# Designs tried in a protein design run: peptides against a protein of PDB entry 7UQJ. Part 14

Target 1, 160 residues: chain A of PDB entry 7UQJ
Amino acid sequence: PELYQNFNITPPRGVLFHGPPGTGKTLMARALAASCSSDERKITFFMRKGADILSKWVGEAERQLRLLFEEAKKHQPSIIFFDEIDGLAPVRSSKQEQIHASIVSTLLALMDGMDNRGQVIVIGATNRPDAVDPALRRPGRFDREFYFPLPDVKARFKIL

## One batch from the design tools (peptide; made by RFdiffusion4, then SolubleMPNN)

Design b1_p8_8_s2 (from b1_p8_8, 5 letters changed)
Fold by OpenDDE base, seed 4:
Structure b1_p8_8_s2 (fold): chain B 160 residues (1-160), chain C 160 residues (1-160), chain D 160 residues (1-160), chain A 8 residues (1-8)
Amino acid sequence: as target 1 above (160 residues)
Amino acid sequence: as target 1 above (160 residues)
Amino acid sequence: as target 1 above (160 residues)
Amino acid sequence: MPLEVVFD
């Protein structure tokens, strides 16, 4: 399958970076942020971890997401990078599922509420794209996906 | 802690990339160089290793640093990337400490002598930011720091 | 040895990224593609693996290469990234050697046929630059090489 | 001008 990555920086509301761990998704997101920064166009890079959204923002995760998006909008052009965005996926526990559902719902609303005119790009990174809520992967959200393939395993064992 | 990386390319005299080994600091520096290059704006990327400054330039390290900065200025906009800049940290041996002190002093002077108007960015990469001479981390030198976190260890063990 | 990387984006017909596995060659190529994309200048990134050219395109590899270059030209400015381009190197088996020779010959012809006026950049990544056909490394082809050094091995073992 | 790596 031809992986055309049209890096059409028509700012997708969201870009999903996915692939096995250590394929450099976080590195790429930062490289992108840095690269799109020129002397004239400074890009502000915001990073959050999916697990931190759930664990550190218990009860305030929605508010913190809203603040993050407001701040990103204030500092546009900006990139919001969610590392381990699959950490926002529902966990098997019912109580966590409600919290996850609320946080994901907030993220959906924030991504949907981004005017296409805004210079805010959201990048989600995951090792488990199938664990990401399919609603986040719909058009107007994380509607572009970039697979980070493992370098061939045999090549890895020559690095060890 | 909210890691706001304001990639404000107000060309910091220096940017320190720090984090555990293999977090892609060198890769990021090169990606930055490449990304800031447009068809109109070609960025020249100079790379040196801290250990090479000490080992290969014994007795001429200061001169080579001066030449490097002059050349970077001549080829502006440019990036000088010092990989393993903690290799310029004093070693326990007194004789090396004097050599290190001289080299670091030269680097300090070169960074201080860079007009903020120059399109020369210095990037230092280290796995040991605390081993970098604090004088290099002062305002007007490596005054911006970017932490490269490890991807979560549990994710790493799924790559092995 | 002073590693000057002049990121002069006069689109080289080809750039060879080489270095030990896991030094981020693929990541860099993608970061470059993304970074050279601006809102005004969208770069199309095409990725192929050397092994896939041989294994998936058996009997059609030449045709698929031609189509790839035509498509890259159609979507210029574009980057064609060949990951593991050393996978196009002759294997010890005579029958594979003829197939390899034909594929490499096609790639040579396609790279030679690229007008310097085209905004198509070819990037080859390899862990074994010496295994790449020397003909691919001649002027007007992969005439620029970027070494991706290993972060010091001792630093790697601290990540494990 | 293209990416030139001069290994000196």
Scores: peptide ipSAE 0.000, ipTM 0.199, DockQ to the pose 0.167; fails the geometry check
Fold by OpenDDE base, seed 3:
Structure b1_p8_8_s2 (fold): chain B 160 residues (1-160), chain C 160 residues (1-160), chain D 160 residues (1-160), chain A 8 residues (1-8)
Amino acid sequence: as target 1 above (160 residues)
Amino acid sequence: as target 1 above (160 residues)
Amino acid sequence: as target 1 above (160 residues)
Amino acid sequence: MPLEVVFD
């Protein structure tokens, strides 16, 4: 929050956390969800995995996404966290590409349909930002990216 | 290693990090790898996903595990981190059970074959400790377990 | 950043991360520092321990704090992370209370003196939010608090 | 970009 204001950065509607695995993307999303909650203002945190959107919701992923966004809207202020959002990437089969396209298209529509006044934030986490559908990375969607570097050896030492 | 020495704790051969998703298991493993690295003593961190052992290494998972442990031994002090180690769990088919049994058996043999004087630590992370093969949780393997609780609602609210 | 705008929350000048030890406060501060760095905009991360401010900087803690803030201002955008900021709390002796009062007074003045346009964020972490000087928790200082819940008792024991 | 955590 503060970083964006102090840096004259308008906060995105969607935030993409990207970087090598185990750089704390999911933890940061949870921590962000926790920190923006006050005693007076509780934030509801929703979490889904990108791979679960494809695999667990195969017959109704679009519906579950809609329900998720409706529920998030109902419980404002809220955060929707998509872990492993690169798991939405199409697998090589044309049928999976169509399923991907439909799911992503639904997610895009839901993100685009978020009122600017809405207190719903969408956070996506990936280890493979280049595997995230470019449509998700456009303005009004995951238009801000946060790189979680490997704590390089220096950063590792500095964490100590 | 260093943490264990400093605490007069004999380092386990394997450590199981378990708890709800996004509780920082992977991050802690990386932080431990980072924290045990000094300017004089660099720790090499190897990471694999349990699901990748089954899916990406379908024809040579056992060989890749052996190579991983050999490489970890060669680059001592080292940490092998298995994220989503419950992804090694056998799926319902007898063929997958055999593949699982072979992979797990190889992992067990590799963990059992680690000399107590070796500076290789194995960390497994799971959201489903009960889905981890009990053989992996026996003494000399993942015989230390670390529960990563959900940041309770209060902490979640304070991190947002 | 985004959370604050979307929630119509003005970001603080200082953020207090609090919660039990090993809940990822320090890790979150580092991850925030990392995530707010882009290819175009590198963020400089400064870290100090509250206990080190009292113990290592005996006789010049105020000067070192001033230098730290000057250096952070010079290297904008920057984050100053005070780990264990409750370590600034006075110990039982009147002399330490005076030293504490002077150090805290200096920190307050430095935080109060940060221009709203400055790209310096101050993050404090503590396991004991009630041991943090109330003056540090006032508006314009650490006026936002982030609770890092215990990963419930099971997770904490597993991290140690 | 690696986070240069400059620990002064």
Scores: peptide ipSAE 0.000, ipTM 0.370, DockQ to the pose 0.067; fails the geometry check
Fold by OpenDDE base, seed 2:
Structure b1_p8_8_s2 (fold): chain B 160 residues (1-160), chain C 160 residues (1-160), chain D 160 residues (1-160), chain A 8 residues (1-8)
Amino acid sequence: as target 1 above (160 residues)
Amino acid sequence: as target 1 above (160 residues)
Amino acid sequence: as target 1 above (160 residues)
Amino acid sequence: MPLEVVFD
């Protein structure tokens, strides 16, 4: 909490962690949750994987998202971390559009419905920020983006 | 295994993570292990520090390395992470040559003896890749190298 | 900035990151700095290693600490990250007490002298929080502590 | 304090 409070920035509802695979996005989210947990104020950390939401929750994904946000609200201060959020909210491609559209619309509505005073932060992690529906990247949603650079593009060039 | 399999890349036997201190080499290795762990397929993560191998395992370092590799093989898919591997396998300097040579030779033999089909990945982390014995950096050993830059070269350029 | 602002916690002057080696303390500090840097508001990130302050700055350590804090104040919002802060400010052991005492006293004075409104955050990282002088862990100094657990203690318990 | 990572 504190490192960020020093900056007097309006807390976003959603933060997008993006960058190449293995840049520590998931670990950062966990460590932020840990760091925000004081003896007096425990942060509840909810983790979901975008692809799992689509695959495991077929037909119930919307309901499960609602339940997740309700649970996060009940246990605030809380962090909802969506790993591989591009799997949850891909840019609309024609063939799977409807089901994805419903889940994305539900997530949008849930993020929009969070009171600005709510102590629920949503972190989305992706390796492909451009594969995330632009609607999620608008103000009041994932309106802050943190790039996790590769710890060396030069190393990747030696691995190829 | 899986992180590399997702890219259709032949999994290296050994990967050298190198870069300045605090660039997240150890974190990356752990995050890779965690990311490769699915509900169905848990990756076993073994961590050792190079300097500890030399100091704590005086006289038993070879045996402990063998046991570590056997354990990693038994618990595959697995990652063996050697932090500060330059402490384990320094470039041969004259005075301590024999004991270092035996440990290095044992590590070489263990890496060479890993079947290509084995789901054991060895990650070595160092701040000094040039201080690692070149024999360890050959094909079939630590033949892939990942540099970990300091995040925010741009911030460093403002601090200079 | 934002993840932490949601928690309405008074920003500490100093935060102690503690936990086992390779839990991402340094990476977290860097990623927090990067995350706090917007296009409009760049955070300046100063990094020092505790052992380097004692060894490289013999006789000038106090002056260099003062200069560091002055520079951080000039470039606020800023983060001063002390890696291995137990090396800078060990618990006073009898034999090296004086020089350590002067550096610790200087760091204490610098942290105490930071205006609560200052946009300078000090992060100390250590693997040994109990090896840090308790005076540094008092209110107005490193009065917030963040434990960096090993990722997946539960995975480690399945690895045993 | 343990991060209760509630993995549902």
Scores: peptide ipSAE 0.000, ipTM 0.282, DockQ to the pose 0.056

Design b1_p8_8_s2 (from b1_p8_8, 5 letters changed)
Fold by OpenDDE base, seed 5:
Structure b1_p8_8_s2 (fold): chain B 160 residues (1-160), chain C 160 residues (1-160), chain D 160 residues (1-160), chain A 8 residues (1-8)
Amino acid sequence: as target 1 above (160 residues)
Amino acid sequence: as target 1 above (160 residues)
Amino acid sequence: as target 1 above (160 residues)
Amino acid sequence: MPLEVVFD
């Protein structure tokens, strides 16, 4: 939020961080949240994991998503980070497909319902951008995508 | 590996990266793997996710772990990174507990069977160090632990 | 420091992070500092910006550098991070060239004066490795360099 | 001042 404000950028409603595992997607999201916090203005960073949304919130995932977005709105400026957002994908059972469809539908509605003036940024991270529901990747949702490439092998040798 | 070689350090058999989600554990593991690679000497970085070991390797997880360690030995110097190693924890079913026990037992045996002269480093990452099997955290296994704290809000202001 | 200690690695006196803007150099430095902290052992992370060394410390930059290194030594294990270390480069005035020469000379002396057993790591970050004084890039100083490649151009444009 | 980054 503050980063985008400082840049006179309308913060994207949603940003998709994608790239190979361990390319710093989650760390970047935290760094962004960190960099946007000042002593005077703290950004609240909310984090959820896609697989946890399915597994830990069995039967209440939609409610917990709503609460998360409400809490993020209450604590503006805020960042909601969904790590492994592709983990919202159903495991190969029809019952899990229905649960997935409901959760994704709820997330879509919550993202669509974010007022553009809100200082709530949603960041999704995935190793599999193609496994993310195309509906999440539309304008007004995760409409910005960032590729996190593997750090080149050459980069690596000198830190160690 | 090459870092440890260049420093005349016996690479730890196993290193546990622990800390809150999005503190850069996976990125650090990749950065370490990258930093150990030169133009002349490439480190092979193997990555697996704890939940994937249980879910994708149903009935062959032990074999795939063995193959992974064999491949890592063949491609020395190498790093095996287990992201979310706490995800090896059984889901609360007795059948999954048995599968877990077998997988963890196999991983223990593979770590114990690493020749101390081997240029294979195993890195486990977790958000829940207490959820990692204590047997994995013993000497000769994940005997080194690294805490990845949340970047303090004070840390944030300095990057801007 | 603790990472290097835990790995029995003699921490490099200096590590140069280089690569295009926004490739995570500063983030990596913070992640390293964070990852090296445990509940029992906190790493003190010191950060300065190259341009700030020239602009904010006018007439006392050398003293502030000395104090920074003294404080880092006192709070071992510690990391000193110089962001935009190429920003120590003089702006095109002869007076700034002299100030630069003195500041760089002081930094060189401070890096050379670090006992190899000291748990103080210096990380420099730059977008312009060729703009970094070659004297800083010599053995015992920033003798290790890390290239942070551009995330694929698609990644860059969306963060802006 | 050297900005000490305390990691909580």
Scores: peptide ipSAE 0.000, ipTM 0.323, DockQ to the pose 0.077; fails the geometry check

Design b1_p8_8_s3 (from b1_p8_8, 6 letters changed)
Fold by OpenDDE base, seed 4:
Structure b1_p8_8_s3 (fold): chain B 160 residues (1-160), chain C 160 residues (1-160), chain D 160 residues (1-160), chain A 8 residues (1-8)
Amino acid sequence: as target 1 above (160 residues)
Amino acid sequence: as target 1 above (160 residues)
Amino acid sequence: as target 1 above (160 residues)
Amino acid sequence: MPLYVVYD
C-alpha cells in the first residue's frame, strides 16, 4: 500500500503514531519537537505515558491531564506526547473501566477544547491503534495517523 | 515522572543527550540538524565519536577539536555532535588520564569560547552521563540534558 | 573519519541514506519530512519499499513509479522515500535482471527529469549502498549520501 | 551548496 503521510503539524490537532514496538514513535515525536524548535520558535515538549496517567495519578488523573493541557498552553507552542496512549484503554476489570472511561472522557474534552488552546499539538503513540478509544480518533482529536512499519524481519536479524 | 523537555536550540549552548544504548540519541541529533535545515537555513552537522577523538588523533586531539570548532563556525549555523562523549572520560590508566584531561580541557575552553562563536550548537550523546566530566555539564557548556528512556521491556521483546 | 554532513535539503536532488539495518534511516527520512513541514510549508511524504516496487507491481512497476513522481509533483513540496532501495537491484536471476533493469531505468529517467519537477526530494534508504545501481548514485540523482553508523556493538547488547 | 558527506 502507498503510504501517504502529510506531516501537517497544524495545532490544535492530534496525531496518532502507531506501529510495532521500537519503530521509533517516541523518537519521532521528540524529533518533531526538536525540528520545529528554532531560536525564534521554541517548542515545549511534554511527555506522559498512558499507563502512568492511570497508575501514578489514581484518583487525580483527570486533574493531572487538565494541568498538563494548561501547562502546555502556558508554554505554547507545545507538543503533548502521550506514549503508549492505548494504556488509557479500558482493561478487563469493571472498576478500571470506569476510571479509564473518566480519564478518556477528560482527554476527549481537553482535545475538543483545543480549538481555543493556541499552538498545542497532541501526539499519541501506540503499538495497538485498535486499543485506542475510537472517540479519540475522531476529527478534531487524533484525526491524523502515522504508521511506523517494522523494518523487515531480515533487517531486524541483522541488528541483533 | 513527568518528562518536561524544552528543546530550546539556542546557540552556543551544549546539549547532553543521555540514556541507554539504542534509544536514538545520535538519530535525534541528526534529526535535529535536518529539522532545523530549511532551504533558507542550512545547518551543517559535524559528528565525532568520543573514542575517536582519543584514539585517532593521539597527540593531535586538541588540535583536531580546535579545527572542528573553527570549521563549525565557518559553516554556521552548525551542530557539532559528539557521540559517546563519555569516551573522553579518563580511563583507568594514569597516562591516559593526562591525555584525557588535556582533551577535556580543550573542549571546555572551546565551549566557553562559543559565546563569540556564532550559531554553533554542541550536542553530546552518552550512555553514561555520570562518566561525563562534571565540568562539561556546567552552565554555558552542556547545561541542558535530555534523557532518552528505553522503550519499556515488554515493548523491547516485541521488537526481537 | 570526520563526518561532515550538510543537511541541505535542496530539491530536486536525491539523497541516499545508507547504513546497517535499524540505524534509523526510515525514521530520519520521516523526521526530515516532519521537520521541514511548518504550518506555512506543508511537505507531503511518499513512501515506497524497493521490494514492493518489484513484487506488488510486477509488470506495472514503471507505471507506478511514474504515477508516484507525478503525484509527488502534484503535492509539492514533497519527499519521495524509497525504503530498501537496494531491493531494486538485480538479483541472481536473469529474468529478474531485465525487470530490475527496466525499473531502475525508469527511476533514472524520473530522477533526471526532476530538474523540471519542482520541489520534490527523493530519499533512498539502503543497508547495502554497494547493491544500489551506480547509475542512481551519479550527479543529479542520489548524488548525496548519508551514512548511518551502527550504535557500537556493546551498545546493541544493552538494548536487548 | 550540495550536501557533502566528507568521510574523513
Scores: peptide ipSAE 0.000, ipTM 0.202, DockQ to the pose 0.184; fails the geometry check
Fold by OpenDDE base, seed 2:
Structure b1_p8_8_s3 (fold): chain B 160 residues (1-160), chain C 160 residues (1-160), chain D 160 residues (1-160), chain A 8 residues (1-8)
Amino acid sequence: as target 1 above (160 residues)
Amino acid sequence: as target 1 above (160 residues)
Amino acid sequence: as target 1 above (160 residues)
Amino acid sequence: MPLYVVYD
């Protein structure tokens, strides 16, 4: 409840952060985790990269996703941040079909399997929202999207 | 109400983010806007730079400020983020006197003219809080200040 | 000159940004590129991921690195940002030995081949500086390292 | 124009 109130997210919804590279998506996700943490209620922040899940866990990616969601559930309240989620869950129509399809299906099932009693928020970050499987963007999954515009060149000067 | 509750701000208060460059002031303001947004209640985030208001809108800066506040009011709940507000509202004693004085006076009037029923939060960011006109730092304006310390060299490593 | 002065870098040195994921390394590199750009002197920012170079350009990674450095030289002043450089240039003792060794050797040669007259800065970012080949960290290459610690929870609370 | 829009 409180975690989702702080994000104003209806459980079990995921949030998609999208925008050009280096617009602060990862930093924002960490910042949100911090702002929702208190001395009494620490938010456990899990970070995974889409490309790492595919490349490092060849043949075990589905198991690693399940373990990640189980661990996040065990350490509630928690945030799962998928950096570069377009690398994990490309559009199903892409020719790397079978391996991606099973991983995407696993992620879909894990997101759909989150009860509204769970205090797990899923944040995906991508530079290419159109490269993310539309099935992940349906209600109950990544059904909220935040665009991270490039700070204009002048805004970049000010963030440094 | 809810926007101000999430910020723990009493309307119509502005918040001054101050601290060295690269301490994450702009990113923070965006993160707060995101965390206060819901499916039902999207926060509209307006970003302006103090220097841009002076340089791009020569002779129209007052009108642009009025339009910004009107647009923010029209798109409630909203956040107006002034990055480098020291560039917009330097201390009145600075030799760029007349143009700055009118813009500062306009900003003061706009902040004072926000009723507590409005769901507009104003965030100013500066690297030089002492360069900001003290009139902006009075109650009902930027009456809350958050210091963004230089992350110690170890914490700069943490924000980068 | 001016580019290297802004970075306080002695040409032709590379900079290694290292620290936990989501500490803002990529954002910093972009922001530095912005801060070194003027209306008169735009910095061209090239971004590549170490993992992308290995996975997308199987068998052509060396050629793609050469082309990247040539393009960066053609568009001076420029920054080449290697995100996740540990994915491109793992320690030579890693079991993916031969393919990584040739790519690392190519990157070494490209960095060594940059004359001090070139206005190309190379920034590598890694979460695992110890996973980067020590040969890349020698003088004239990535001979400056900026650690990016995790904002402590208190600094995260202050950046949010 | 708003710099940040929440998309549904």
Scores: peptide ipSAE 0.000, ipTM 0.205, DockQ to the pose 0.105
Fold by OpenDDE base, seed 3:
Structure b1_p8_8_s3 (fold): chain B 160 residues (1-160), chain C 160 residues (1-160), chain D 160 residues (1-160), chain A 8 residues (1-8)
Amino acid sequence: as target 1 above (160 residues)
Amino acid sequence: as target 1 above (160 residues)
Amino acid sequence: as target 1 above (160 residues)
Amino acid sequence: MPLYVVYD
C-alpha cells in the first residue's frame, strides 16, 4: 500500500518469496507489514502456513481461506502471508489429489477476485518455487517473485 | 564460536529461539552462522526441520540425528539449526509415543555428549516453547532462550 | 539486555551493522529487539532513519536525538536503531557541513553519556561503513561491528 | 518502500 504508493508503483496482488529455507522470507514479509504500518495506519498481518491449512483444516480449508481473505479485506490495509505455500498449492500431479486441487482453485479464485484497489497484499513464501502450482504464478496472482538467496556464509552476523 | 570468544563468553551448547511464527528465528540462526564465518574460518550451517526428521526418516530419525551431530563435529565450527524443534521434541504426553520419546532421548544424549570446548552450537527454533520437552530446556542443552516477538506493528521496516 | 545478561556479557553501547543493502541489518536489529523481549519484559524499539533525521528535522535534529535518547532511557530496556546511519553521520568531508558535524557531535555526546549499566543499545545500520564518521566507531560508541553479507549473490533485496 | 530485488 503506502510502500508502493510512495514509489508510484502499483502493488502486486501477490508476491512469491522464494529461496532456500531460512533466507528470511517470513521475516521479510513481517518487515514489509511493519514498514507499511504507521502510528496512524496499522497494517493487519495475517499469517498462515500452507501445510497447517491442509493438516489442521481438513474439510474446512476452503472455508478458512475464504474467511482469511474476507478478514483481510475487512482489516485493510492487510498482508496475507502464506508460509510454505508449496504445502498449500502443490503442483497438480495426480487426479486423486482433488482436495489439494480444490484448495488451490479456491486460492486462485480468491486472488483473482481481489480488486486492484484493495489494500490486501498476498505474500507466498516457499523453498521450492517449482513445487508451486504454475497457475498461482500467473499475472494477477503471484506475478512478482523475489528470490531470497542464502546469506553468503562469509558474513559474521553478531546478533547480540 | 568466535562470536562468543570475542565476548569472552562460553558458548552455550544449545539456544532456543522461540517466538511467534516469522519473527526471524531461522534467519537469525543463519545470520549467526554467517556472522561467525570469516574468509579463513567458515562456519558450517546444518539445518533440519523437526517435523521433517520425524516424517522423512521414520525409523532412521535417531541415526540421522547422530550423523548430523557427527558431521557437525567433523565440520567445526558448526551450527545445527533445528527449525520447528517442537515437531521433533514434543512434550512427552503419552506413553504410546515411544518413537518421539526415543528421538527426544537421542537428542538429549547428543546434546549432553557435546564437549563444552566444542564449536558446535545447537539452535532450536519454535513458535511454541511450552511444546518443547522441558528436558531439552535444562542446563547443558537449550539452556539459553531468545524470545523473538512480533516486530511491533508501529515500526516501519525499511529493509534497504 | 536480557540476551546479554543471559550470556553474562556486558552489552555494547553501540553496534554497527554494516553490509550491502538488503542483507537484513534492519531486520536483525528488530529481531534483536524482539529476542530480548519477553512476556514479562518488553524491549522498547526506537527506529530512526539517519537521512530522515537530517531531512525531516532540519534545525531540530539535535533536539530530536536528545529526546530519542531520553525516551529510550525512560523506556529501558530499549534499542535505538539508526537505519542508514551514514546519512546521519557522514564522514566529515567539508567545513560547510556544520549541520552534519553538529548532529554527529550530538550523537557522539549522547553515546558517550550512556551509562554502561544502562539497558539502551544503539544499533547503527549502514551499507557503507567507511562513510560513517570514524569517531562513531571508537570504543564506547559503535565499538562492535557486524558485517551483513549478501545472501548468496543472485537476489539483492532492497525492501524500501 | 519497494522491495528492490536487484537481480544482478
Scores: peptide ipSAE 0.000, ipTM 0.206, DockQ to the pose 0.096; fails the geometry check

Design b1_p8_8_s3 (from b1_p8_8, 6 letters changed)
Fold by OpenDDE base, seed 5:
Structure b1_p8_8_s3 (fold): chain B 160 residues (1-160), chain C 160 residues (1-160), chain D 160 residues (1-160), chain A 8 residues (1-8)
Amino acid sequence: as target 1 above (160 residues)
Amino acid sequence: as target 1 above (160 residues)
Amino acid sequence: as target 1 above (160 residues)
Amino acid sequence: MPLYVVYD
C-alpha cells in the first residue's frame, strides 16, 4: 500500500513476478511487504507455495485458499504471496484437469471477489509464466507482470 | 571463487543457506555466482532443485548428480546450487529410506571427492536445516552455514 | 553483520552497489539485511533514495541525514541503504553546486564519523558510479564496490 | 509450513 501510495499508483489486485528460478521474486515480494510496513502501518505478509497447496491440502485446498483470503482481508493491509504459482494453477492440461481446475477456479473467484478498495495485494511468483492459467493473468487478477531476469554473469563484483 | 579470493578465504566446499522461505537464498547464490564472474573469468552456475532430482530423475538421480558434478568440474570455476536441498537429502527417516539413502550417499561421496583445489563451490538452500541429513553438514561438505532470516518486523523501514 | 561475521570479515563502512538499472542492487541490499538478521539478532534496515533526500527535504537534507545515522547507530546492528545515491551525491558539477556540496559534505562527515566498531553498514546503490562524488568512494567510506551488470545473454545458465 | 509474517 504505502509503496503504491508513495508512487501515486493504484495497488494492483494481483502482480505476477516471473523469471528464471532464483531471480529474487520471493525476496522482492518480502522486500515490498517490509518496505510498505511502517511503525504506524504494519503490513501482514502471507506466504504460500503452489505445490504445497496441492500436496499438503489435498481435498481442502479450496478451503485453505478461502481461509487465506479471509485472513488477509481481516489483517489489512496485507500481501498474499504465492510462490511457484504455476504449481497451483497449471494451464488447463488434460490429465490432471479436474482437481487443478477446481483450485484454479477458486483462486479466480477469490481474486475477482477482492473489492478494489481492499488493501490486499496478491503476488504470484513463477519460473514459467506460460504455465500459469491465462485466466489468472487477465485484468482484475494478475494484471501486472514483472520480469525477473537472471542476474547476468558479467557482474564483476570487484570487491575492491 | 573471486568473492572468496577477494576475502582471502578458502572457498568452502559446501555452503548451506538456510532460513524461512523467500529470504533470498536462491537470489544470494545467483548473486554470488554473478559477483564472482568477470569478463575474463566466467563462473558457470548450475542450479537444481532437490525435489526435482527426486521426482524427475527417479532411478537416475545418482547418475544425474554425478553428471552435474562432472560438468561443474569441467566448467570450473563453477557453483552448484541445490535449491530446497532438504527435498533431495532428507534426514534419514524410516519409510522412504532406501532411495533417499542412495541419493544422499551419492551426494556425500561427490562432495567428499571434490578436491580442495577445485574451483567448484556447492551451495545448498533450505527452509529446514534440521531436515537436511547431518552427514551433509559435516566438515568438508556443507561446513559453512548462512542463516537467511525473515526480514524481521522490527526493521522499521521508516521510509521517512 | 552476521554475513560478515560468518566470513570473518570486518564489515565495510560503506559499500557501493553499481550497475545498470534493474540489476538487483536494491534487492541485494535488502537480501543482505535479511540474511544478517537472526531470531536473536535483528538488523534494522533504513532505506532512503538520493533524489528523495534532495527533493523532499529541501533545506533539511543535512538534518535528515544526521537523524538517519543517529537512528541507525541507536538501532545497531543496522544497514543504511541509499538507493540512487548519484542523485544525492552528484559529482561536484558547477551550477547546482552549493546545496549539493553541503549534502555531500554532510554525508562524508557522517561516514567518517562512524566508528569502525559500529555495527552500521552503509550501502549506496547507483546506475552511474562515475556520477558519484569520488570523495564518497575513498577508504573509510564507500571503499568496497560491487558491480551489478545487466544480465548479459552469454552466461549460459544451462538449466539442464 | 506457510510462514505468516505478521508485521505487527
Scores: peptide ipSAE 0.000, ipTM 0.385, DockQ to the pose 0.051; fails the geometry check

